# Peptides against a protein of PDB entry 3S8F: the designs that were tried, part 82

Target 1, 157 residues: chain A of PDB entry 3S8F
Amino acid sequence: VLTLFVAVPSLMTAFTVAASLEFAGRLRGGRGLFGWIRALPWDNPAFVAPVLGLLGFIPGGAGGIVNASFTLDYVVHNTAWVPGHFHLQVASLVTLTAMGSLYWLLPNLTGKPISDAQRRLGLAVVWLWFLGMMIMAVGLHWAGLLNVPRRAYIAQV
Target 2, 166 residues: chain B of PDB entry 3S8F
Amino acid sequence: DEHKAHKAILAYEKGWLAFSLAMLFVFIALIAYTLATHTAGVIPAGKLERVDPTTVRQEGPWADPAQAVVQTGPNQYTVYVLAFAFGYQPNPIEVPQGAEIVFKITSPDVIHGFHVEGTNINVEVLPGEVSTVRYTFKRPGEYRIICNQYCGLGHQNMFGTIVVKE

## One batch from the design tools (peptide; aimed at target 1 L11 A18)

Design b2_p29_5_s3 (made by RFdiffusion4, then SolubleMPNN; from b2_p29_5, 17 letters changed)
Fold by OpenDDE base, seed 5:
Structure b2_p29_5_s3 (fold): chain B 157 residues (1-157), chain C 166 residues (1-166), chain A 29 residues (1-29)
Amino acid sequence: as target 1 above (157 residues)
Amino acid sequence: as target 2 above (166 residues)
Amino acid sequence: SLLELALAVYEASVAMLLSIFPGVAEALA
């Protein structure tokens, strides 16, 4: 009950952030239903990382609702589904946000901007991380649905 | 200018809030769909039953593994299972095919898992509480019990077996 | 290159993940 209740304000907060992004994108010249997305600074890993984290958090949040469901928990509880959910929430949103923060923090601490090469490498890192997390998450969720147990080194499947 | 920006932000926020609410209902619908299509045979939680973990090995229905399987009806059995560090008792658990089996599982020491491969039986076992699971084995053979809750150094090797006989 | 190394590590990680399924580890060994 508590988790399900928290889901509502969490969604409101998340989409408020999305609204801010849309506003920012439109200020940057983006037009149309989705044109504002392209107008966002996708060339900056400090921006891309947390945004990708937010994107990864969407299925994770949905999974959170599933996990909090009394009835559906019987299906997924203590299976590989659960660590899949965790990795979306922690290893994606939290970690990517931290990574993005570092891409902002380090240049500010040193007083020097990152080089173009470093920027490009940073973009590659965060995108690869996101991709890896998505693959792992899908795999773990899938395995969980196949009744692969959590905290076990073997499975019947 | 600030006023215009404020109005614009509000417009976007209203749209996204509406979207968020819509998505909430979509998620609820997906949950309902998943429940309807993938949760056949879900074992509901039973009544809360407590037991003294310090005496469960010495007295009561869990004390003697030889008496753990109790026929309660023509085609019904109750199996009193202990999950302990690091194994299950009795082991193996022998039950007939097609019979309704009520597992009553508890622990004398720490929290364990009781996950039966090939079934939807998957419960946590708490010391002091009795987990009740009802299941009917339709296929004969051996079913492995896996502990899926970390319980100590021997956790990874904590297995049991249910033997379903024709 | 660093990118190649990253991709190699990525590939290895994916393989390790898939190894949670029986038979996959043997196929990748």
Scores: peptide ipSAE 0.020, ipTM 0.707, DockQ to the pose 0.018
OpenDDE base, seeds 1, 2, 3, 4: peptide ipSAE 0.000, 0.000, 0.016, 0.000; ipTM 0.710, 0.667, 0.736, 0.707

Design b2_p29_5_s4 (made by RFdiffusion4, then SolubleMPNN; from b2_p29_5, 17 letters changed)
Fold by OpenDDE base, seed 2:
Structure b2_p29_5_s4 (fold): chain B 157 residues (1-157), chain C 166 residues (1-166), chain A 29 residues (1-29)
Amino acid sequence: as target 1 above (157 residues)
Amino acid sequence: as target 2 above (166 residues)
Amino acid sequence: SLKDLALLVYEASVAMLLSILPGVALALA
C-alpha cells in the first residue's frame, strides 16, 4: 500500500519532468512530436546524465510496483530480478543524477567551465555507464524471471 | 511568462499521462503472460502459523528428522523441514512421485531461504513462523534446495536435497 | 488454474491502476 501510494507522486513528478523537457525542447526550436527531444542539450553531460537516469528509472519504477504486489512478488522475490531492480533505481537514477550534478556543481563552484575535452569525456562516461547498466539490468531481470536465485552463486538454469 | 509556461506544461502532462495509460495496458499484458507461465505448480497453502524457535529442535514435528515426513492421507504427505545455519533437515527429503506434498518449514536460528531448483518453490523461512508450501512433484529425481537469503558465513554452502521416488 | 491466473492478473491490474488514477485525476482537475 505504501509503495503504491508513493508511486502516485513519483509518476506525477515524472510526467512533470517530461513535460518540462518537452517545453524546453520546443523553446529551443524543436518541433513536431519528437523534434523537441533532439533540440535538448545532448552535448552537456550535466543534462544527459540525469535524463538517462530517469530513463532507467522508468522500468525500475514499474518493477517497484511488481515487487510490491503480493502475487507478483511471489514470482520475483529473492531472485535476480530484485538486484536488477536495485541497479536501475540506485546505480542508474541516483548515480547518474549524482554524476550530472557534479558536472554542474564543480564548474559552478570554481567559476571555471569544463573544457571541451572534459565535456566529451563526460558524455562518453555517462552513455557508457547507462549502456552497461541497461545490459546488466535486462540480464538480471531476465534471469530473475527464469527463477535464478538471488544471493546464490549457483543456478540450475 | 510563467503562467503561459505552466499552461503549456500542463497540456504536455496530459499527453504524457495518456501515453502512460497506454503503456500500462502493455505492462499488464506482459505481467499476465509472466504470471501464466511462472505461477503454475505451487499452491500457497499456508496460513499464519507460529512456532517457538527456541524449542523447535527439541519438541514437536521438527525435532526428529526421521519423523519429518508424515503421511496425512492417500498420496498426501506433510514434510516438516528445518532450515538452519547451515543446512536443511531432513536431508535428503524423500517423497513419492505424484504425491501432494505440504512443506512446513521453519528456522531455529536466523532467516533462511528455501528455494527448490527446478520448481517455483521459493519462500523465506523466518524463525518463529512456519512457511507452508504445497507442491506435487511430477518428475522423479533429485531437486536441490538452496538458501537465497544471506544467513551467515556458511550461507553459500547451505544446500539440501529432495529425492522424488517413483 | 485459470481462476488463479485471473486473480493474479486482477491484482496486478488493480495495483497499477491505483498507482496512476490519482495522478490522472489531478491532471484532469
Scores: peptide ipSAE 0.015, ipTM 0.669, DockQ to the pose 0.080
OpenDDE base, seeds 1, 3, 4, 5: peptide ipSAE 0.000, 0.000, 0.000, 0.000; ipTM 0.713, 0.714, 0.703, 0.671

Design b2_p29_6 (made by RFdiffusion4; failed a check: too like the target's own chain)
Pose (drawn by RFdiffusion4):
Structure b2_p29_6 (pose): chain A 157 residues (1-157), chain B 166 residues (1-166), chain P 29 residues (1-29)
Amino acid sequence: as target 1 above (157 residues)
Amino acid sequence: as target 2 above (166 residues)
Amino acid sequence: SLTLATAASLLLTTAVAWAWLSWFRRTYL
């Protein structure tokens, strides 16, 4: 029960953050129900990386609520589902957010500029990392529901 | 405009939060339902039941695997199961279909998992402790036990079998 | 436990999201 309550701050974060992004999209001229998304600064890796991380957090959090549901945990406990869940949370959102900081924080700390080429490369890196985490989340959640255990060298069997 | 957008955002956020809370409460009620049904039998016994891992293979209910299945009620069997590096005894565990099975599971060495494929049986096995879970097998046949807690280099090939007789 | 680990990860990810949102508001709003 208390774990389900720990989920409320992230459910609140989902709205406060989404509304903040929608407000920014509207300031930048976006209209429609989706125009506000397209109008956001998708050329800036510091923007893109946490946003993509937040997108993967939606299934990441859904799996966490499942794991927190006591008897439901007996379906997925110590299976590949669990790594599927935590890759979405820490290996995607937290890691992508830190990667995006290379693009505003590093210059601030070192004075070293980020070139146009380095910016584009950062875009590719955060997209590939995000997409790779999403594909693996699918593989691990599904294999987990099929009772494949975590922490195993299953290629040797 | 900012004032307006702000007002509207807070108003709808309050609505979302109430909905999100109502949804979490429904999940809590649904979990409470499972705890009142026979499906809750796989929840391990909360009572501490200590044993000694260094003598469990020499004395006590785990010393003779052929004697591991004991009828404890008219439709009940207790099964003493040893999960060790890297296997389970007895092998196979043989039980009748439709009977309640109380698995008492310990380990002489390291922590092992006990995950019965196709069931909700999924319990950690700790040396020095006895893990007790309950389940009734409704379908006869062979069930595979998977070790789902890393117990060393033999972990990936640590399996066992439950045969549910007709 | 998995439940504790899930709770700790949700708190961490929330904290990171709020820190990023603060930066996003200073940068774009």

Design b2_p29_6_s1 (made by RFdiffusion4, then SolubleMPNN; from b2_p29_6, 13 letters changed)
Fold by OpenDDE base, seed 2:
Structure b2_p29_6_s1 (fold): chain B 157 residues (1-157), chain C 166 residues (1-166), chain A 29 residues (1-29)
Amino acid sequence: as target 1 above (157 residues)
Amino acid sequence: as target 2 above (166 residues)
Amino acid sequence: SLADQTAENLLRATAVAEAWLARFKEKYL
């Protein structure tokens, strides 16, 4: 019950952020129903990282509701599903947000912008990180649904 | 300018909030559907029971592995299982095919897992608490019990076996 | 097996999703 209660304001907050992104995209010349997404600064790792974190948080958040559900928890509890959820919430959202924060913080602290090479490297890092996390998370969730236990090195599926 | 920007942001927020609420209801509906169809997982049987983990090995139904399997009725058995560092008792657990088995599982030491491969039996075993699971094995053979809760250095080697007799 | 069937389903789903995303990008982005 408590987790589900927390889910409501979390969803509200997340989609409020999305609303801010839509506004920002439209200010940058984005038009149409979804064209504002393309107008966002995808060339900046400080932007891309936390946004990818948010994208990873979407299935993770949905999974959180599942994990907190009494009946559904019996299906997924102590299976590989749970680590999959954790990696979406912590290793994706929190970690990518932290990475993005660094890409913003360091230039501001030093007073110097990052070089183009650093920018490109940063983009590669956050995209590869996200890709790896998504592959792992999908695999873990899939394995969990196949009744693969967590904290075990062997399973029959 | 600031006023216009504020109004625009508010409009987008309203739209996204509506979407968020819609998604919330979708999730609630899915949960309700699973409850209505009763297709999710294994449901523990019985009431919450507590035991003293410091004495469970010395006295009571878990003390003697040879008496762990108790017939409670026609094709009905209760199996008293100990999960400990690092194994299960009794091992193997022998039960008849097609019988209704009530597992009463507890731990004398730390938290363990009780995950039976090939089944939907998957429970945590807490010292001082009895986990109760009801299951009927339809197929004869050997079923491996796996500990899926870290319990120490020997956790990875903590296995048991259920032998279902034809 | 369940694993094999699930894998096949996932592959089909990913293919459909990729095609959908491609069309979506073309139309709305």
Scores: peptide ipSAE 0.027, ipTM 0.692, DockQ to the pose 0.029
OpenDDE base, seeds 1, 3, 4, 5: peptide ipSAE 0.014, 0.013, 0.013, 0.022; ipTM 0.726, 0.720, 0.710, 0.692

Design b2_p29_6_s2 (made by RFdiffusion4, then SolubleMPNN; from b2_p29_6, 14 letters changed)
Fold by OpenDDE base, seed 2:
Structure b2_p29_6_s2 (fold): chain B 157 residues (1-157), chain C 166 residues (1-166), chain A 29 residues (1-29)
Amino acid sequence: as target 1 above (157 residues)
Amino acid sequence: as target 2 above (166 residues)
Amino acid sequence: SLQEETARALLEATRVAEEWLARFRERYL
């Protein structure tokens, strides 16, 4: 019940952010149903990081609803599914948002923009982090569904 | 113009909020579908039972491993299992194939896991509480019990065995 | 093995998804 109550405002927040992104993309010249996405500043790690965090949070949030369902929780509880969920929520959204915040904060603290090399490195870090996190999360969820336990070094499967 | 921008933002927010609500219903529908199609084999939750973890080893149905397996009816058994640092008792647990087994599991010390490989039996065991799991083993053989809740230095070596006899 | 089959299925699914995304990008972005 608690998780479900939290799920509603979380969805509202996430899609409010999406609405802001659509507005920003359209202001930047994006047109059509999806053209506004292309118009967003994908060359800025301060932007890319939190957006990727949100993308990772989508399946994680759905998983949260699953974890809150007593019948489905019996299947996934204390399996590799759970750490998979956590890595999407904490290591994806929270961590990437923090990373993005630093990419924004650094230029503002120093009073000078980051170099092009730093920007490119930042993009590489963020995308590679996201990719690795998605691979690990998918693997953990898959293993969890196959009844691989968490906090155990061995499994029958 | 700030007013124009505000109106535009509100329009987008309304659209995305509507989408959010729609997705919520989709998730609910998916859960409902899953529950409707995958209800078979679900182990029913037992009633909440309490025990004193400080005396559970000295008195009561968990005190004697030799008397842990109790026949309660034709082809029906109750097994009183202790999960402790670091193992399970009785070990092995011997039960017949095809019998309905009710596991009553508790702990005298700290929280443990009770995960039976090859089955859907997977519960946490809390001191002071009795975990109840009902299961019927259809295949004979040995099933390993593993602890999936960190319980101390010997956690990784905490194993038990269920032997299902023909 | 089940693991190998699953891995192959995931790789194939990834390939299909990438192709779909490429077409989608071309058409709508």
Scores: peptide ipSAE 0.031, ipTM 0.680, DockQ to the pose 0.028
OpenDDE base, seeds 1, 3, 4, 5: peptide ipSAE 0.007, 0.008, 0.000, 0.016; ipTM 0.718, 0.714, 0.701, 0.686

Design b2_p29_6_s3 (made by RFdiffusion4, then SolubleMPNN; from b2_p29_6, 14 letters changed)
Fold by OpenDDE base, seed 2:
Structure b2_p29_6_s3 (fold): chain B 157 residues (1-157), chain C 166 residues (1-166), chain A 29 residues (1-29)
Amino acid sequence: as target 1 above (157 residues)
Amino acid sequence: as target 2 above (166 residues)
Amino acid sequence: SLADRTAENLRRATAVANAWLARFKAQYL
């Protein structure tokens, strides 16, 4: 009950951020129902990283509700599902947000913008990180649903 | 200008908040559906029981592996299982096919897992607490018990076996 | 094997997702 209660403000906060992104995208010339997304600064790793983190947090957050549910927890508890959830919440959202923060912080601290090469490298890093995390998370969740235990090196599946 | 921008942001916030609420209700509906259909996982049997982990090896129903399997009725058994560093007792656990088995599992030392491969039996075993799981094995054969809770250096080698007799 | 089935399923899912994404971009972005 408590976790589900926490889920409400979490969803509200997350989608409030999305609302801010929509506004920003429209200010940047985005039009239509979804065109504002394309108008966002996808060429900036400081932007891309935390946004990808948020995208990873969506299935992770949904999984959090599942994990906190009494009946559904019996299906997923101590299976590979749980590490999958962790990697979406921590290794995706938190880590990518931290990475994005660094891409913003360092230029501001030094007073110098990052080079184009650094920018491109940064974009590659955050996208590859996100891709790897999604592959791993999907695999872990799927394995968990197939009753693969966590903290075990062997399973009969 | 600031006022206009504020109103625009507010409109977007309202839309996204509505979406978030809709998603919340979808998740709640899914939970309600699982409750209504009773298709999710294994349900523990019995009331919460506690034991003294410091004496559970010396006295009580877990003390003697030879007496761990107790017939409680026609095609009904209670199996008292110890999960310890690093194994299970008794090992193997021998039970009849088609019998209703009530596993009562506890630990004398640290937290362990009790995951029976090929089944939906998957519980944590806490020292001082008895985990109770009810299950009926429909197929004869050997079922491996795996510890899925880290319990020390020998955790990866902590296995047991349930032998279901025809 | 589970690994083989999973790999195949992931490949198929990726293909479907990419096709969907392409259509989505064309219509709404």
Scores: peptide ipSAE 0.017, ipTM 0.687, DockQ to the pose 0.029
OpenDDE base, seeds 1, 3, 4, 5: peptide ipSAE 0.000, 0.000, 0.000, 0.005; ipTM 0.718, 0.711, 0.708, 0.692

Design b2_p29_6_s4 (made by RFdiffusion4, then SolubleMPNN; from b2_p29_6, 14 letters changed)
Fold by OpenDDE base, seed 2:
Structure b2_p29_6_s4 (fold): chain B 157 residues (1-157), chain C 166 residues (1-166), chain A 29 residues (1-29)
Amino acid sequence: as target 1 above (157 residues)
Amino acid sequence: as target 2 above (166 residues)
Amino acid sequence: SLQERTARALREVTAVAEAWLARFKELYL
């Protein structure tokens, strides 16, 4: 009950951020139901990183509700599902937000912009990080549903 | 200008909040469906049984592994299992195929896991608490018990066996 | 051909999904 209570304001916050992104995209010339997404600054790792973190947080948040349900938790508790959830919440959202924050903060602190090469490398880093994290998370969730135990080096499957 | 921008932001927020609420109801509906159709032998927390972990090895139903399997009725058994550092007792646990088995599991030392491969039996075992799980083994054979809660240096080698007889 | 590769991929995905669902049903339903 408490987790579900917390889920409501969390969803409100997350989707408010999404609303801000839609507004920003439309200000940048994006039109239509999804055209505003393309108009966002996808060439900036300081933007891309936290957005990818938010995308990873969507299935992670859904998983949080699952983990909070006593009936569903019986299925997933102490299986590989749980590490999968953590990697979406911490290693994706928190980590990518931190990466994005650094890409924004360092140029502002030094007063010097990053080079184009650094920008491109940064984009590669955050996209590869996200891709790898999603593959791992999907694998862990899948394994968890197949009853692969957490904190055990062997499993039936 | 700022006022117009503010109204536009609010409109987008309203739309996204509506979507958020819709998704919330979807998740609630999923939980409700699971509750309505759930058939796992999980005992509600309101019936939680307590035990003294400091004496559980010396007295009571967990004290003698040879007496751990108790027939409680026709084709019904209760098995008193101890999870300890680092193993399970009794080991092996021998039960008949097709019988309704009530596992009552506790720990004399630290928190352990009780994960039976090939089944949906997966519970944490806390010192001072008794975990109760109901299960009927449909297939004969050996089922491995795995500890899925870190419990010390020997955690990785902590295994047990359930032998289901025809 | 692309069509044949796509068809093979779909068959593989379908087979994996079916196996997974069967296992899930066995364990939890």
Scores: peptide ipSAE 0.021, ipTM 0.711, DockQ to the pose 0.014
OpenDDE base, seeds 1, 3, 4, 5: peptide ipSAE 0.006, 0.013, 0.006, 0.006; ipTM 0.715, 0.717, 0.712, 0.690; seed 1 fails the geometry check

Design b2_p29_7 (made by RFdiffusion4)
Pose (drawn by RFdiffusion4):
Structure b2_p29_7 (pose): chain A 157 residues (1-157), chain B 166 residues (1-166), chain P 29 residues (1-29)
Amino acid sequence: as target 1 above (157 residues)
Amino acid sequence: as target 2 above (166 residues)
Amino acid sequence: SAVAGTLLLMAVVAAVIIAFFAVVYAKLL
């Protein structure tokens, strides 16, 4: 029960952050129900990386609520589902957010500029990392529901 | 405009938060339902039952695997199961279909998992402790036990079998 | 209209959460 309550701050974060992004999209001219998304600064890796991380957090959090549901945890406990859940949370959102900081924080700390080429390369890196985490989340959640255990060298069997 | 967008955002946020709370409460009620049904038998016994891992293969209910299945009620069997590096004894565990099975599971060495494929049986096995779970097999046949807690280099090939007789 | 897109997103978030819970809950039973 208390774990289901720990989920409320992230459910609140989902709205406060989503509304903040929608407000920014509208300031930048976006209209429609989706125009606000397209109008956001998708050329900036510091923007893109946390946003993509937040997108993967939606299934990441859904899996966490499942794991927190006591008897439901007997379906997925110590299976590949668990790494599927935590790659979405820490290996995607937290890691992508830190990667995006290379693009505003590093210049601030070192004075070293980020070139146009380095910015595009950062875009590719955060997209590939995000997409790779999403594909693997699918493989691991599914294999987990099929009772494949975590922490195993299953290629040897 | 900022004032207006702000007001509207807070208003709909309050709504979302109420909905999200109502949803979590429904999940809590649904979990409470499972705890009142036979499906909750796989929840391990909360009572502490200490044993000694260094003598469990020499004395006590785990010393003779052929004697591991004991009828404890008219439709009940207790099964003493040893999960060790890297296997389970007895092998196979043989039980009748439709009977309640109380698995008492310990380990002489390291922590092992006990995950019965196709069931909700999924329990950690700690040396020095007995893990007790309950389940009734409704379908006869062979069930594979998977070790789902890393117990060393033999972990990926640590399996066992439950045969549910007709 | 200021938060219409956000409300749509919240609906998606809720649907995903309910779907995951339901699938695992049905498998449990």

Design b2_p29_7_s1 (made by RFdiffusion4, then SolubleMPNN; from b2_p29_7, 14 letters changed)
Fold by OpenDDE base, seed 4:
Structure b2_p29_7_s1 (fold): chain B 157 residues (1-157), chain C 166 residues (1-166), chain A 29 residues (1-29)
Amino acid sequence: as target 1 above (157 residues)
Amino acid sequence: as target 2 above (166 residues)
Amino acid sequence: DYVAGTQLFMLLLRATILGEFLLVYAKLL
């Protein structure tokens, strides 16, 4: 029960990150309710990757609250729900953040900027990764809710 | 202007924090309700029994699979199940349709899973602990028990069967 | 309102959390 309170700092962080993004977008000339989003540097994979990771983290984090709930965990534990959850947390957020970090780090370490072709390829990679992960995660969560067990090669849905 | 913005942001942050806390308390209340009512046969951890895994096969209610199904009342049964490397006993577990079944599951060796297909029965079985779950099978037939917790080289083949008789 | 977008985001976030919680909770009922 007390584990649920761990969600509080996480939600506070979500607010701070969102506010920071909005502030940054508005500083870049974005106006209105959604204009700040368009003003963000969506042409930079070092930016796009971690942001997509954060978006994938939202349903994953919500699932974290579920998994931390005693009675709800009873339903989802060791079902396909679990791999669905951590593919959002690890394979989406962490992995995309790592990708984004590399897109920033490597040019800085080498002293050479990435080419336009590399930039475009990077954007394609992170978007496709995100899309694939979302499809997979939704499928796994759905399967979990249908009582498909984890670590089993057969299941009766 | 910047100062005003900062004050506003702080106010919103506090507001959303308060809302978060309220939401969490609602969740806790819902969880508490399910625990109090034993919804879906969930037994609170505070009621977990302890058993010696080194002797559970030799003495006690788990020792004889032929005596594993015990009628405790009208249309009520307790089934003492062992999850072991690599299977379940008794196997099959035979219970009547419509009866309230209390499964008491433990392990003599390592941690196993006890997942019954077609049901919400899903528990980890720890040596030294007795997992208790209550369920009523409304439909006759065979229900497969699957180990969903890795337990060793034979994990993938660890299955059991519950036969629900009319 | 300088953080109107953030407020909307937070609302959607809370809705997502609530939605998933209730979705799983429904399986217990």
Scores: peptide ipSAE 0.642, ipTM 0.899, DockQ to the pose 0.822
OpenDDE base, seeds 1, 2, 3, 5: peptide ipSAE 0.642, 0.615, 0.636, 0.622; ipTM 0.903, 0.881, 0.900, 0.876

Design b2_p29_7_s2 (made by RFdiffusion4, then SolubleMPNN; from b2_p29_7, 14 letters changed)
Fold by OpenDDE base, seed 5:
Structure b2_p29_7_s2 (fold): chain B 157 residues (1-157), chain C 166 residues (1-166), chain A 29 residues (1-29)
Amino acid sequence: as target 1 above (157 residues)
Amino acid sequence: as target 2 above (166 residues)
Amino acid sequence: DYVDGTLLFMQALHATMLAHFQLVYAKLL
């Protein structure tokens, strides 16, 4: 019940965020159906990190609906599926948002912009983090569907 | 141009709100449907049997592991399983291939998991409650039972075995 | 419309949600 209740405002937020990104991209000169995406500031880790977090949150949110279903939860509960879901929600969205926040906050608090080298390093960090989390999440969800148990150091599959 | 964009966004936002609300009801309906028609052989909570965890080891169908497997009909068995710190009883559980098995699982101590590898059998076992799961093993062999709910210092070593005979 | 990309994104999001539901539902059968 709680998950489904939260699903509505979450979907509304998804719309608002997507619309804001499209609007921003179009203001930056992007045109057409997808041109606005390219126009977004992908050179800024403070932007890239939370956006990647949001992208990772999509399959995590979809899994939330599954986990909220009694019968569907039966086949995935306490399997590797659950840690997969957690890592998408916490280790992807929350963590990447926090990382992105730091990339914005520290320069603004100190009054000193980050160097180009630091910027590039930041981009590498957030992209590698996202990639690693996606690989792990897919693996954990897949393992969960293969009945690999949670909280066990050994499995038959 | 920006003002036009804002108006458009607001209009579509209202539409999406309506759609989201509609989808909420769809998902609730789907969940209700799956609950009603596909229980995965598990008796839903609220219809579970109760047992005294303090006496379950001394009396009743769980007391003697040698009598845990009961034939209830042609090609039909009930298995009374205890999940305890830290193992399962009986161990191994021996059942015939192709038979309908009703597992009745309870705990004398703390909450445990009952996860049978290679199957969809996956329940939490609560002291004082009897979890009932119906399953038919189509393939002979050994199936490992794993505790997937943390139950103490020996949790990681808590395993059982189901032996399915031809 | 100004939000065509967003609408497409939301459709994809919806499809993803349904796909996950169907995927796990198939395991119940």
Scores: peptide ipSAE 0.550, ipTM 0.852, DockQ to the pose 0.723
OpenDDE base, seeds 1, 2, 3, 4: peptide ipSAE 0.546, 0.535, 0.514, 0.514; ipTM 0.868, 0.856, 0.842, 0.835

